# Peptides against a protein of PDB entry 6UG1, part 36

Target 1, 304 residues: chain A of PDB entry 6UG1
Amino acid sequence: SNEERKRRKYFHMLYLVCLMVHGFIRNEWINSKRLSRKLSNLVPEKVFELLHPQKDEELPLRSTRKLLDGLKKCMELWQKHWKITKKYDNVGLYMRTWKEIEMSANNKRKFKTLKRSDFLRAVSKGHGDPDISVQGFVAMLRACNVNARLIMSCQPPDFTNMKIDTSLNGNNAYKDMVKYPIFWCEVWDKFSKKWITVDPVNLKTIEQVRLHSKLAPKGVACCERNMLRYVIAYDRKYGCRDVTRRYAQWMNSKVRKRRITKDDFGEKWFRKVITALHHRKRTKIDDYEDQYFFQRDESEGIPD
Target 2, 301 residues: chain A of PDB entry 6UG1 as posed
Amino acid sequence: SNEERKRRKYFHMLYLVCLMVHGFIRNEWINSKRLSRKLSNLVPEKVFELLHPQKDEELPLRSTRKLLDGLKKCMELWQKHWKITKKYDNEGLYMRTWKEIEMSANNKRKFKTLKRSDFLRAVSKGHGDPDISVQGFVAMLRACNVNARLIMSCQPPDFTNMKIDTSLNAYKDMVKYPIFWCEVWDKFSKKWITVDPVNLKTIEQVRLHSKLAPKGVACCERNMLRYVIAYDRKYGCRDVTRRYAQWMNSKVRKRRITKDDFGEKWFRKVITALHHRKRTKIDDYEDQYFFRRDESEGIPD

## One batch from the design tools (peptide; made by RFdiffusion4, then SolubleMPNN)

Design b1_p11_4_s4 (from b1_p11_4, 4 letters changed)
Fold by OpenDDE base, seed 3:
Structure b1_p11_4_s4 (fold): chain B 304 residues (1-304), chain A 11 residues (1-11)
Amino acid sequence: as target 1 above (304 residues)
Amino acid sequence: RAEQIIKEALS
């Protein structure tokens, strides 16, 4: 019905705000001074120097290569620190079906809200789910004075799916779900004026995204619980930015149709949510990023 | 703050 379409759109909006607020709170927690002091001790001086290379005036690419090597070594150090990767309780922050939402409304399943103290302990011990591990990795880079962002791929229920039964078909539902991350890291390269993408936990990869990312879900089974629609960046100064354009190859043709921002009302609403979560002044880094997004929109073209 | 953001987003 038209009413059920409105209901699903409203529930998608509410769920999206809750996810974006969750990302904001986790970004505050990883700025803990106590955690920072502990995690800085995991990074030896030689690796710290690679994270902070001098500017090579002859070949700026040499400085970028040092930073990339430093980030690789940080991923290796993080793997040594992290002792236990817990499975998600149920589906974690991956996308739920409408059927699962309706069933969960009837069952008062207490969302186990992890307290800040328990999170800091989990990161400090190296025991937790993949999301806690990625968040801890961002905290370690920030402890080394690296301009690292926490990235969250927000997975609200698909308001464009009007099927009543949205049961997922497949024996390997968990394996397909966790094939791609929900949380990752970005690091500012001051030499190339670009963000470097880092997945320290899932794919264990570092990339300089041009047109495509390895972190973008591919295949029907993986996209059932992980649809790239709302990739939100949380920086060390409590900035909040939509960075979906970086990871979406087909932003205009495919991704926009699955977003609340497909209409003027949804665009204005989503801008209000981003503004409410953005607690810093604009910088030249934001100008370089917006220029990159503009060039990506021109290169994709307007879908006919 | 989270409650204010939710209120502002749902208003």
Scores: peptide ipSAE 0.041, ipTM 0.797, DockQ to the pose 0.936
Fold by OpenDDE base, seed 2:
Structure b1_p11_4_s4 (fold): chain B 304 residues (1-304), chain A 11 residues (1-11)
Amino acid sequence: as target 1 above (304 residues)
Amino acid sequence: RAEQIIKEALS
């Protein structure tokens, strides 16, 4: 019905805001001074120097290579720190079906909200789910004065799916679900004027995204619970930015159709949400990023 | 704060 379409759109919007607020809160928690002091001790001076290379004026690429090597070593150090990777409770922050949402509404399941103190303890001990691990990795980089963003791929239920039953039939549902991350890191490269993508936990990869990311879900089974639609960046200064364009090959042709921003009302609404979560002034880094997104939009073209 | 942001975003 038209009513069910409206209901699913509204619920998608509400769920998206809750996810974006969750990302914001986690981004505040990883700025903990107590956590920062503990995590800075994990990074030896030689690795810190690689994270802060001098500008090579002859070949800026040499400075980028040092930064990349420093980030690789940080991933190795993080793996040594992290002792216990817990499985997600149920599906974690991956996408739920409409049936699962309806069943969950009927079941007064107490959402176990992780307290800030428990989060900080989990990160400090190296015990937690992959999301906590990624968030802790961002905290470690920030403790080393690296301009690291927390990235969240927000997975609200698919309001474009109008099927009554949306049950997933897959035996390997968990493996397919966790194949791609929901949280990752970006690091600003001041030499190339680009964001470096870092997945320290899941794919254990560092990439300089041009047109495609390894973190973009591929294949039907993986996309059932992880649809790249809302990739939100949270910086150390409480900036909030939509960075979906970086990770979406087909933003205009495919991704936009599955976003609330497919219409002017949704675009204006989503902009209000971003603005409400964006607590810093614009910087030259935002200008370089917006220029990159513009060039990506031009290169994709407008879908006919 | 979170509730205010939610209220402002849904208003």
Scores: peptide ipSAE 0.042, ipTM 0.800, DockQ to the pose 0.871
Fold by OpenDDE base, seed 5:
Structure b1_p11_4_s4 (fold): chain B 304 residues (1-304), chain A 11 residues (1-11)
Amino acid sequence: as target 1 above (304 residues)
Amino acid sequence: RAEQIIKEALS
């Protein structure tokens, strides 16, 4: 019905705000001074120097290569620190079906929210789910004065799916779900004027995204619980930015149709949510990023 | 803060 379509759109909006606020709170927690002091001790001086290379005036690419090597070594150090990767409870922050949401509303089970103290302890011990691990990795880079963003791929229920019973009956549902990350890192390269993508936990990859990312879900099975629609960046200064354009090859033709921003009302609403979560002034880094997004939008063109 | 952001986004 039209009423069920409105209800699903509203519930998608509510769920999206809750996810974006969750990302904001986790971004505040990883700025903990106590955690920063502990995690800085994991990074030896030689690796710190690689994270902060001098500008090579002859070939700026040499400085970028040092930064990339420093980030690779940080991923190796992080793997040594992280002792226990827990499975997600149920589906974690991956996308739920409408049926699962309805069943969960009927089940009076209080979701056990992880407290800030428990999160800080989990990161400090190296014991937790993949999301806690990625968040801890961002905290370690920030402890080394790296301009690292926490990236969250927000997975609200699909308001474009009007089917009641999407029984995800597959035995491999968990493996397909976790094939691609929900959280990752971006690091600012001051030499190339670009964001470097870092997945320290899932794919264990560093990428300089041009047209497409390895972190973008590919195939029907993985897209059932991980649909690239809202990739939100949280920086160390409590900035909040939509960076979906970086990771979406087909933003205009495919991704936009599954976003609340497909219409002017949804675009205005989503801009209000971003603005409410954005707690810093604009910088030249935002100008370079917006220029890159503009060039990516022009190169994709308008969908026929 | 989170509750205020939710309230402002749903208003």
Scores: peptide ipSAE 0.041, ipTM 0.798, DockQ to the pose 0.851
Fold by OpenDDE base, seed 4:
Structure b1_p11_4_s4 (fold): chain B 304 residues (1-304), chain A 11 residues (1-11)
Amino acid sequence: as target 1 above (304 residues)
Amino acid sequence: RAEQIIKEALS
């Protein structure tokens, strides 16, 4: 019905705001001064120097290569720190079906909200789910004065799916679900004027995204619970930015059709949400990023 | 803070 379409759109919007606020809160928690002091001790001086290379005026690429080597060594150090990777409770922050939502509304399962103190303890001990691990890695880089962002791929239910039963029949549902991350890191490269993508936990990859990312979900089974639609970046100064354009090859032709921003009302509403979560002034880094997104939109073309 | 952000986003 038209009413069910409106209900699913509204519920998608509400769920998206709750996810984006969750990312914001986790980004505040990883700025803990107590956690920063503990995590800085995991990084030896030689690795710290690689994270902060001098600018090579002759070949800026040499400085980028040092930063990339420093980030690789930080991923290796993080793997040594992290002792226990817990499975997600149920589906974690991956996408729920409409049937799962309806069933959960009837069952008042208190989401056991992890307290800030418990989160800080989990990161300090190296015990937790993959999301806590990624968030802790971002905290370690920030403790080393690296301009690292927490990235969150927000997975609200698909309001474009009007099927009544959206049951997932797959025996390997968990393996396919966790194949791609929901949280990762970006690091600002001051030499190339670009964001470097870092997945320290799932794929254990570092990439300089041009047209496509390895972190973008591929295949039907993986996309059932992980649809790349809302990739939100949270920086150390409480900036909030939509960075979906980086990771979406087909933003205009495919991804936009699955977003609330497919119409003018949804675009205006989503801008209000981003603005409410963005607590810093604009910088030259934002200008370079917006220029990159513009060039990516021109290169994709506007679908006729 | 989170409740205020939710209120502002849903207003």
Scores: peptide ipSAE 0.040, ipTM 0.796, DockQ to the pose 0.837

Design b1_p11_5_s2 (from b1_p11_5, 6 letters changed)
Fold by OpenDDE base, seed 5:
Structure b1_p11_5_s2 (fold): chain B 304 residues (1-304), chain A 11 residues (1-11)
Amino acid sequence: as target 1 above (304 residues)
Amino acid sequence: RAKKIIEEALS
């Protein structure tokens, strides 16, 4: 019905705000001074120097290569620190079906929310789920004065799916779900004027995204619980930005149709949510990023 | 803070 379509759109909006606020809170927690002091001790001086290379005036690419090597070594150090990767209790922050939401509303099970103290302890011990691990990695880079963003791929229920019973009956549902990350890192390269993508936990990859990312879900099975629609960046200064354009090859033709921003009302609403979560002034980094997004939008063109 | 953002987004 039209009423069920409105209800699903509203519930998608509510769920999206809750996810974006969750990302904001986790971004505040990883700025903990106590955690920063502990995690800085994991990074030896030689690796710190690689994270902060001098500008090579002859070939700026040499400085970028040092930064990339420093980030690779940080991923190796992080793997040594992280002792226990816990499975998600259910689907974590991956996308739920409408049926699962309805069943969960009927089940009085209080979701056990992780407290800030428990999160800080989990990161400090190296014991937790993949999301806590990525968040801890961002905290370690920030402890080394790296301009690292926490990236969250927000997975609200699909308001474009009007089917009641999407029984995800597959035995391999968990493996397909966790094939691609929900959280990752971006690091600002001051030499190339670009964001570097870092997945320290899932794919264990560093990428300089041009047209497409390895972190973008590919195939039907993985897209059932991980649909690239809302990739939100949280920086160390409590900035909040939509960076979906970086990771979406087909933003205009495919991704936009599954976003609340497909219409002017949804675009205005989503801009209000971003603005409410954005707590810093604009910088030249935002100008370079917006220029890159503009060029990516022009190169994709308008969908036929 | 989180509650206020949710309230402002649902208004």
Scores: peptide ipSAE 0.049, ipTM 0.827, DockQ to the pose 0.853
Fold by OpenDDE base, seed 1:
Structure b1_p11_5_s2 (fold): chain B 304 residues (1-304), chain A 11 residues (1-11)
Amino acid sequence: as target 1 above (304 residues)
Amino acid sequence: RAKKIIEEALS
């Protein structure tokens, strides 16, 4: 019905705000001064120097290569720190079906909300789920004065799916779900004027995204619980930006149709949510990023 | 803060 379509849009919007607020709160927690002091001790001076290379005036690419080597060594150090990777309880922050949402509303399952103290302890000990591990890695880079963002791929229920039963039947559902991350890192390269993508936990990869990312879900089974629609960046200064354009090859032709921002009402609403979560002034880094997004929109073209 | 953001987003 038209009413069920409105209900699913409203519930998608509510769920999206809750996810974006969760990302904001986790980004605040990883700015903990106590955690920063502990995590800085994991990075030896030689690796710190690679994270902060001098500008090579002859070949700026040499400075970028040093930064990339420093980030690779930080990933290796992080793997040594992290002792226990816990499985997600149920589906974690991956996408739920409409049936799972209805069933969960009837079952008063007290989701044990992880307290700030428990999160800081988990990161400090190296014991937690993959999301806590990625968030801790971002905290370690920030402790080394690296301009690192926490990236969250928000997975609200698909309001474009009007099927009554959306149950996902499959024995490998967990493996397919966790094949691609929900959280990752971006690091600002001041030499190339670009964000570097870092997945320290899942794919253990560093990339300079041009047209497509390795972190973008591929294949039907993986996309059932991980649809690339709302990739939100949280910086160390409490900035909040939509960076979906970086990771979406087909933003205009495919991804936009699955977003609340497909119409003017949804675009205005989503801008209000981003503005409410954005707690810093605009910088020249935002100008370079917006220029890159503009060039990516021109290169994709307008879908017919 | 989180409640206010939710209230402002649902208004």
Scores: peptide ipSAE 0.049, ipTM 0.829, DockQ to the pose 0.848
Fold by OpenDDE base, seed 4:
Structure b1_p11_5_s2 (fold): chain B 304 residues (1-304), chain A 11 residues (1-11)
Amino acid sequence: as target 1 above (304 residues)
Amino acid sequence: RAKKIIEEALS
């Protein structure tokens, strides 16, 4: 019905705001001064120097290569720190079906909200789910004065799916679900004027995204619970930005059709949500990023 | 903060 379409759209919007607020709160927690002091001690001086290379005026690429090597060593150090990777409770922050939502509304399962103190303890001990691990890695880089962002791929239910039963029949549902991350890191490269993508936990990859990312979900089974639609970046100064354009090859032709921003009302609403979560002034880094997104939109073309 | 952001986004 038209009413069910409106209900699913509204519930998608509400769920998206709750996810984006969750990312914002986790980004505040990883700025803990107590956590920063503990995590800085995991990084030896030689690795710190690689994270902060001098600018090579002759070949800026040499400075970028040092930063990339420093980030690789930080991923290796993080693997040594992290002792226990817990499975997600149920589906974690991956996408729920409409049936799962309806069933959960009837069952008052108190989401066991992890307290800030418990989160900080989990990161300090190296015990937790993959999301806590990624968030802790971002905290370690920030403790080393690296301009690292927390990235969150928000997975609200698909309001474009009007099927009544959206049951997932797959025996390997968990393996396919966790194949791609929901949280990762970006690091600002001041030499190339670009964001470097870092997945320290799942794929254990560092990439300089041009047209496509390895972190973008591929295949039907993986996309059932992980649809790349809302990739939100949270910086150390409480900036909030939509960075979906980086990771979406087909933003205009495919991804936009699955977003609330497919119409003018949804675009205006989503901009209000981003603005409410963005707590810093604009910088030249935002200008370079917006220029990159513009060039990516021109290169994709506007679908006729 | 979280409540205020939710209220501002749903208004």
Scores: peptide ipSAE 0.048, ipTM 0.826, DockQ to the pose 0.859
Fold by OpenDDE base, seed 3:
Structure b1_p11_5_s2 (fold): chain B 304 residues (1-304), chain A 11 residues (1-11)
Amino acid sequence: as target 1 above (304 residues)
Amino acid sequence: RAKKIIEEALS
């Protein structure tokens, strides 16, 4: 019905705000001074120097290569620190079906709200789910004075799916779900004026995204619980930015149709949510990023 | 803050 379409759109909006607020709170927690002091001790001086290379005036690419090597070594150090990767309780922050939402409304399943103290302990011990691990990795880079962002791929239920039964078909539902991350890291390269993408936990990869990312879900089974629609960046100064354009190859043709921002009302609403979560002044880094997004929109073209 | 953002988003 038209009413059920409105209901699913409203529930998608509510769920999206809750996810974006969750990302904001986790970004505050990883700025803990106590955690920062502990995690800085994991990074030896030689690796710290690679994270902060001098500008090579002859070949700026040499400085970028040092930073990339430093980030690789940080991923290796993080793997040594992290002792236990817990499975998600149920589906974690991956996308739920409408059927699962309706069933969960009837069952008062207490979301085990992890307290800030328990989170800081989990990161400090190296025991937790993949999301806690990625968040801890961002905290370690920030402890080394690296301009690292926490990235969250927000997975609200698909308001464009009007099927009543949205049961997932497949024996390997968990394996396909966790094939791609929900949380990752970006690091500012001051030499190339670009963000470097880092997945320290899932794919264990570092990339300089041009047109496509390895972190973008591929295949029907993986996209059932992980649809790239709302990739939100949380920086060390409590900035909040939509960075979906970086990871979406087909932003205009495919991704926009699955977003609340497909209409003027949804665009204005989503801008209001981003503005409410953005707690810093604009910087030259934001100008370089917006220029990159503009060039990516021109290169994709307007879908006919 | 989280409540205010939710209230502002649902208003």
Scores: peptide ipSAE 0.049, ipTM 0.828, DockQ to the pose 0.941

Design b1_p11_6_s1 (from b1_p11_6, 5 letters changed)
Fold by OpenDDE base, seed 1:
Structure b1_p11_6_s1 (fold): chain B 304 residues (1-304), chain A 11 residues (1-11)
Amino acid sequence: as target 1 above (304 residues)
Amino acid sequence: EVEELIKKLLE
């Protein structure tokens, strides 16, 4: 019905705000001064120097290569620190079906909310789920004065799916779900004036995204619980930015149709949500990023 | 109801 379409749209919007607020809160927690002091001790001086290379005036690419090597070594150090990777409780922050939402409303399941103290302990000990691990890695880079931001792929229920039964039956459902991350890191490269993508936990990869990312879910089974629609970046200064354009190869042709921003009402509403979560002034880094997004929109073109 | 709640979350 038209009523059920409206209900699913509004529930998607509410769920998206809750996810974006969750990302904001986790970004505040990883700015903990107590955690920063502990995590800085994991990074030797030689690795710190690689994270902060001098500008090579002859070949700026040499400075970028040092930064990339420093980030690789930080990933290796992080793997040594992280002792226990816990499975997610149920589906974690991956996408739920409409049926799962309706069934969960009937079952007063006590959601065990992780407290800030428990999060800081989990990161400090290296014991937690993959999301906590990625968030801790971002905290370690920030402890080394790296301009690292937390990236969250928000997975609200698909309001464009009007099927009554959306049950996902499959023995490999968990394996396919966790194949791609929900959280990752970006690091600002001041030499190339670009964001470097870092997945320290899932794919254990570093990339300089041009047209496509390795972190973008591929295949039907993986996309059932991980649809690339809302990739939100949270920086160390409490900035909040939509960076979906970086990771979406087909933003205009495919991704936009699955977003609340497909219409003017949804675009205006989503801008209000971003503005409410963006607690810093604009910088030259934002100008370079917006220029990159503009070039990506021009290169994709308007879908026919 | 949900729209009003969303408005309140954005205020």
Scores: peptide ipSAE 0.028, ipTM 0.731, DockQ to the pose 0.166
Fold by OpenDDE base, seed 2:
Structure b1_p11_6_s1 (fold): chain B 304 residues (1-304), chain A 11 residues (1-11)
Amino acid sequence: as target 1 above (304 residues)
Amino acid sequence: EVEELIKKLLE
């Protein structure tokens, strides 16, 4: 019905806000001074120097290569620190079906909210799910004075799916679900004027995204619970930015159709949500990023 | 329902 379409749209909006607020709160928690002091001790001086290379005036690419090597070594150090990767409880923050939402509403499951103290302990011990691990990795880079962002791929239920029964085929669902991350890291490269993408936990990859990312879900099975629609960046200064354009090859032709921002009302609403979560002034880094997004929009073209 | 979902999303 038209009413069910409206209900699903509004529920998607509410769910998206809750996810974005969760990302904001986790971004605040990883700014913990106590955690920062502990995690800085994991990074030896030689690796710190690679994270902060001098500008090579002859070949800026040499400085970027040092930064990339430093980030690789940080991923290796993080793997040594992280002792226990817990499975997600159910689907974690991956996308739920409408049926699962309705069933979960009927089942008053007391979800135990992870307290800030428990999160900080989990990161400090290296015991937690992959999301906690990524968040801890961002905290370690921030402890080394690296301009690292927490990236969250928000997975609200698909309001464009009007099917009543969206039952997913069960057994391989977890492996396909966790094939791609929900959380990752971006690091600012001051030499190339670009964000470097870092997945320290899932794919264990570092990339300089041009047109496509390895972190973008590919194939039907993984896209059932991980649809790239809302990739939100949380920086150390409580900036909040939509960075979906980086990771979406087909933003205009495909991704936009699955976003609340497909219409002017949704665009204006989503901008209000971003603005409410964006607690810093604009910087030259934002100008370089917006220029890159503009060039990506021009290069994709307007879908016919 | 929504409150439990909100609580779960804030976990």
Scores: peptide ipSAE 0.031, ipTM 0.749, DockQ to the pose 0.081
Fold by OpenDDE base, seed 5:
Structure b1_p11_6_s1 (fold): chain B 304 residues (1-304), chain A 11 residues (1-11)
Amino acid sequence: as target 1 above (304 residues)
Amino acid sequence: EVEELIKKLLE
């Protein structure tokens, strides 16, 4: 019905706000001074120097290569620190079906929210789910004064799916779900004027994304619980930015149709949500990023 | 409405 379409759109909007607020809160928690002091001790001086290379005036690419090597070594150090990767409780922050939402509304399950103290302890011990691990990795880079962003791929229920039964059948549903991450890291390269993508936990990759990322879900089974629609970046200064354009090859032709921003009302609303979560002034880094997004929009074109 | 909800969720 038209009513059910409106209900699903509204619930998608509400769920998206809750996810974006969750990302904001986790981004505050990883700025903990106590955690920072502990995590900085995991990074030897030689690795710290690679994270902060001098500018090579002859070949700026040499400085970028040092930064990339420093980030690789940080991933290796993080793997040594992280002792226990817990499975997600149910589906974690991956996308729920409409049926699962309806069933959960009937079940008064007290969701145990992880407290800040328990999160800091989990990161500090190296015991937790993959999301906690990625968030801890961002905290370690920030402890080393690296301009690292927490990236969150927000997975609200698909308001474009009007099927009544959306139950996912299959024994491999968890493996397909966790094939691609929900959280990752970006690091600012001051030499190339670009964001470097880092997945320290899932794919264990470092990318300089130009047209597409390996972190973008591919295949029907993987996209059932992980649809790339809202990739939100949280920086160390409480900036909040939509960076979906970096990771979406087909933003205009495919991704936009699955976003609330497909219409003017949704665009204006989503801009208000971003503005409410963005607690810093604009910088030259934002100018370089917006220029990159503009070039990506021109290169994709508008679908006919 | 949404701004109030955001405010309440950020408190």
Scores: peptide ipSAE 0.028, ipTM 0.737, DockQ to the pose 0.205
Fold by OpenDDE base, seed 4:
Structure b1_p11_6_s1 (fold): chain B 304 residues (1-304), chain A 11 residues (1-11)
Amino acid sequence: as target 1 above (304 residues)
Amino acid sequence: EVEELIKKLLE
């Protein structure tokens, strides 16, 4: 019905705000001074020096290579620190079906909200789910004075799916779900003027995204609970930015159709949400990033 | 702060 379409759109918007606020809160928690002091001790001086290379004026690429090597070593150090990777409770922050939402509304399952103290303890011990692990990795890089962002792929229910029954059939549902991350890291490369993508936990990869990312879900089964639509970046200065354009190969032709921003009302509303979560002034880093997004939009073209 | 933000975004 038209009413059910409206209901699903409004519920998608509400759920998206709750997810984006969750990302904001986790980004505040990883700025903990107590956690920073503990995590800086995991990084040896030689690795710290690789994270902060001098600018090579002859070949800036040499400085980028040192930074990439430092990030690789940080990922290895983080794996040694992290002792226990817990499975997600149910689907974690992956996408729920409309049926699962209706059934969950009837079941007042108090989500045990992880307290800040419990989160800081989990990261410090190296015990938690993959999301806590990624968030802790971002905290370690920030403790080493690296300009690291927390990235969140927000998974609100698909308001474009008008099927009544959206039950997911399959014995491998969990493996397909967790094949791609919901949280990852970006690191600013001051030499190339680009963000470096780091997945320390799931795919254990470092990439310089050009046209496509390894972190973008591929295949029907993986996309059922992880649909790339809202990739939000939270920086150390409480900046909030939509970085979906980096990870979406087909932003204009495919991804936009699945976003609230497909119409003018949704675009204006989503801009208000981003603005409300963005607690810093604009910087030259934002200018370089916007130039990159512009070039990516021009290279994709306008869909006919 | 966060609850007030949610309230302002849902209005």
Scores: peptide ipSAE 0.032, ipTM 0.764, DockQ to the pose 0.678

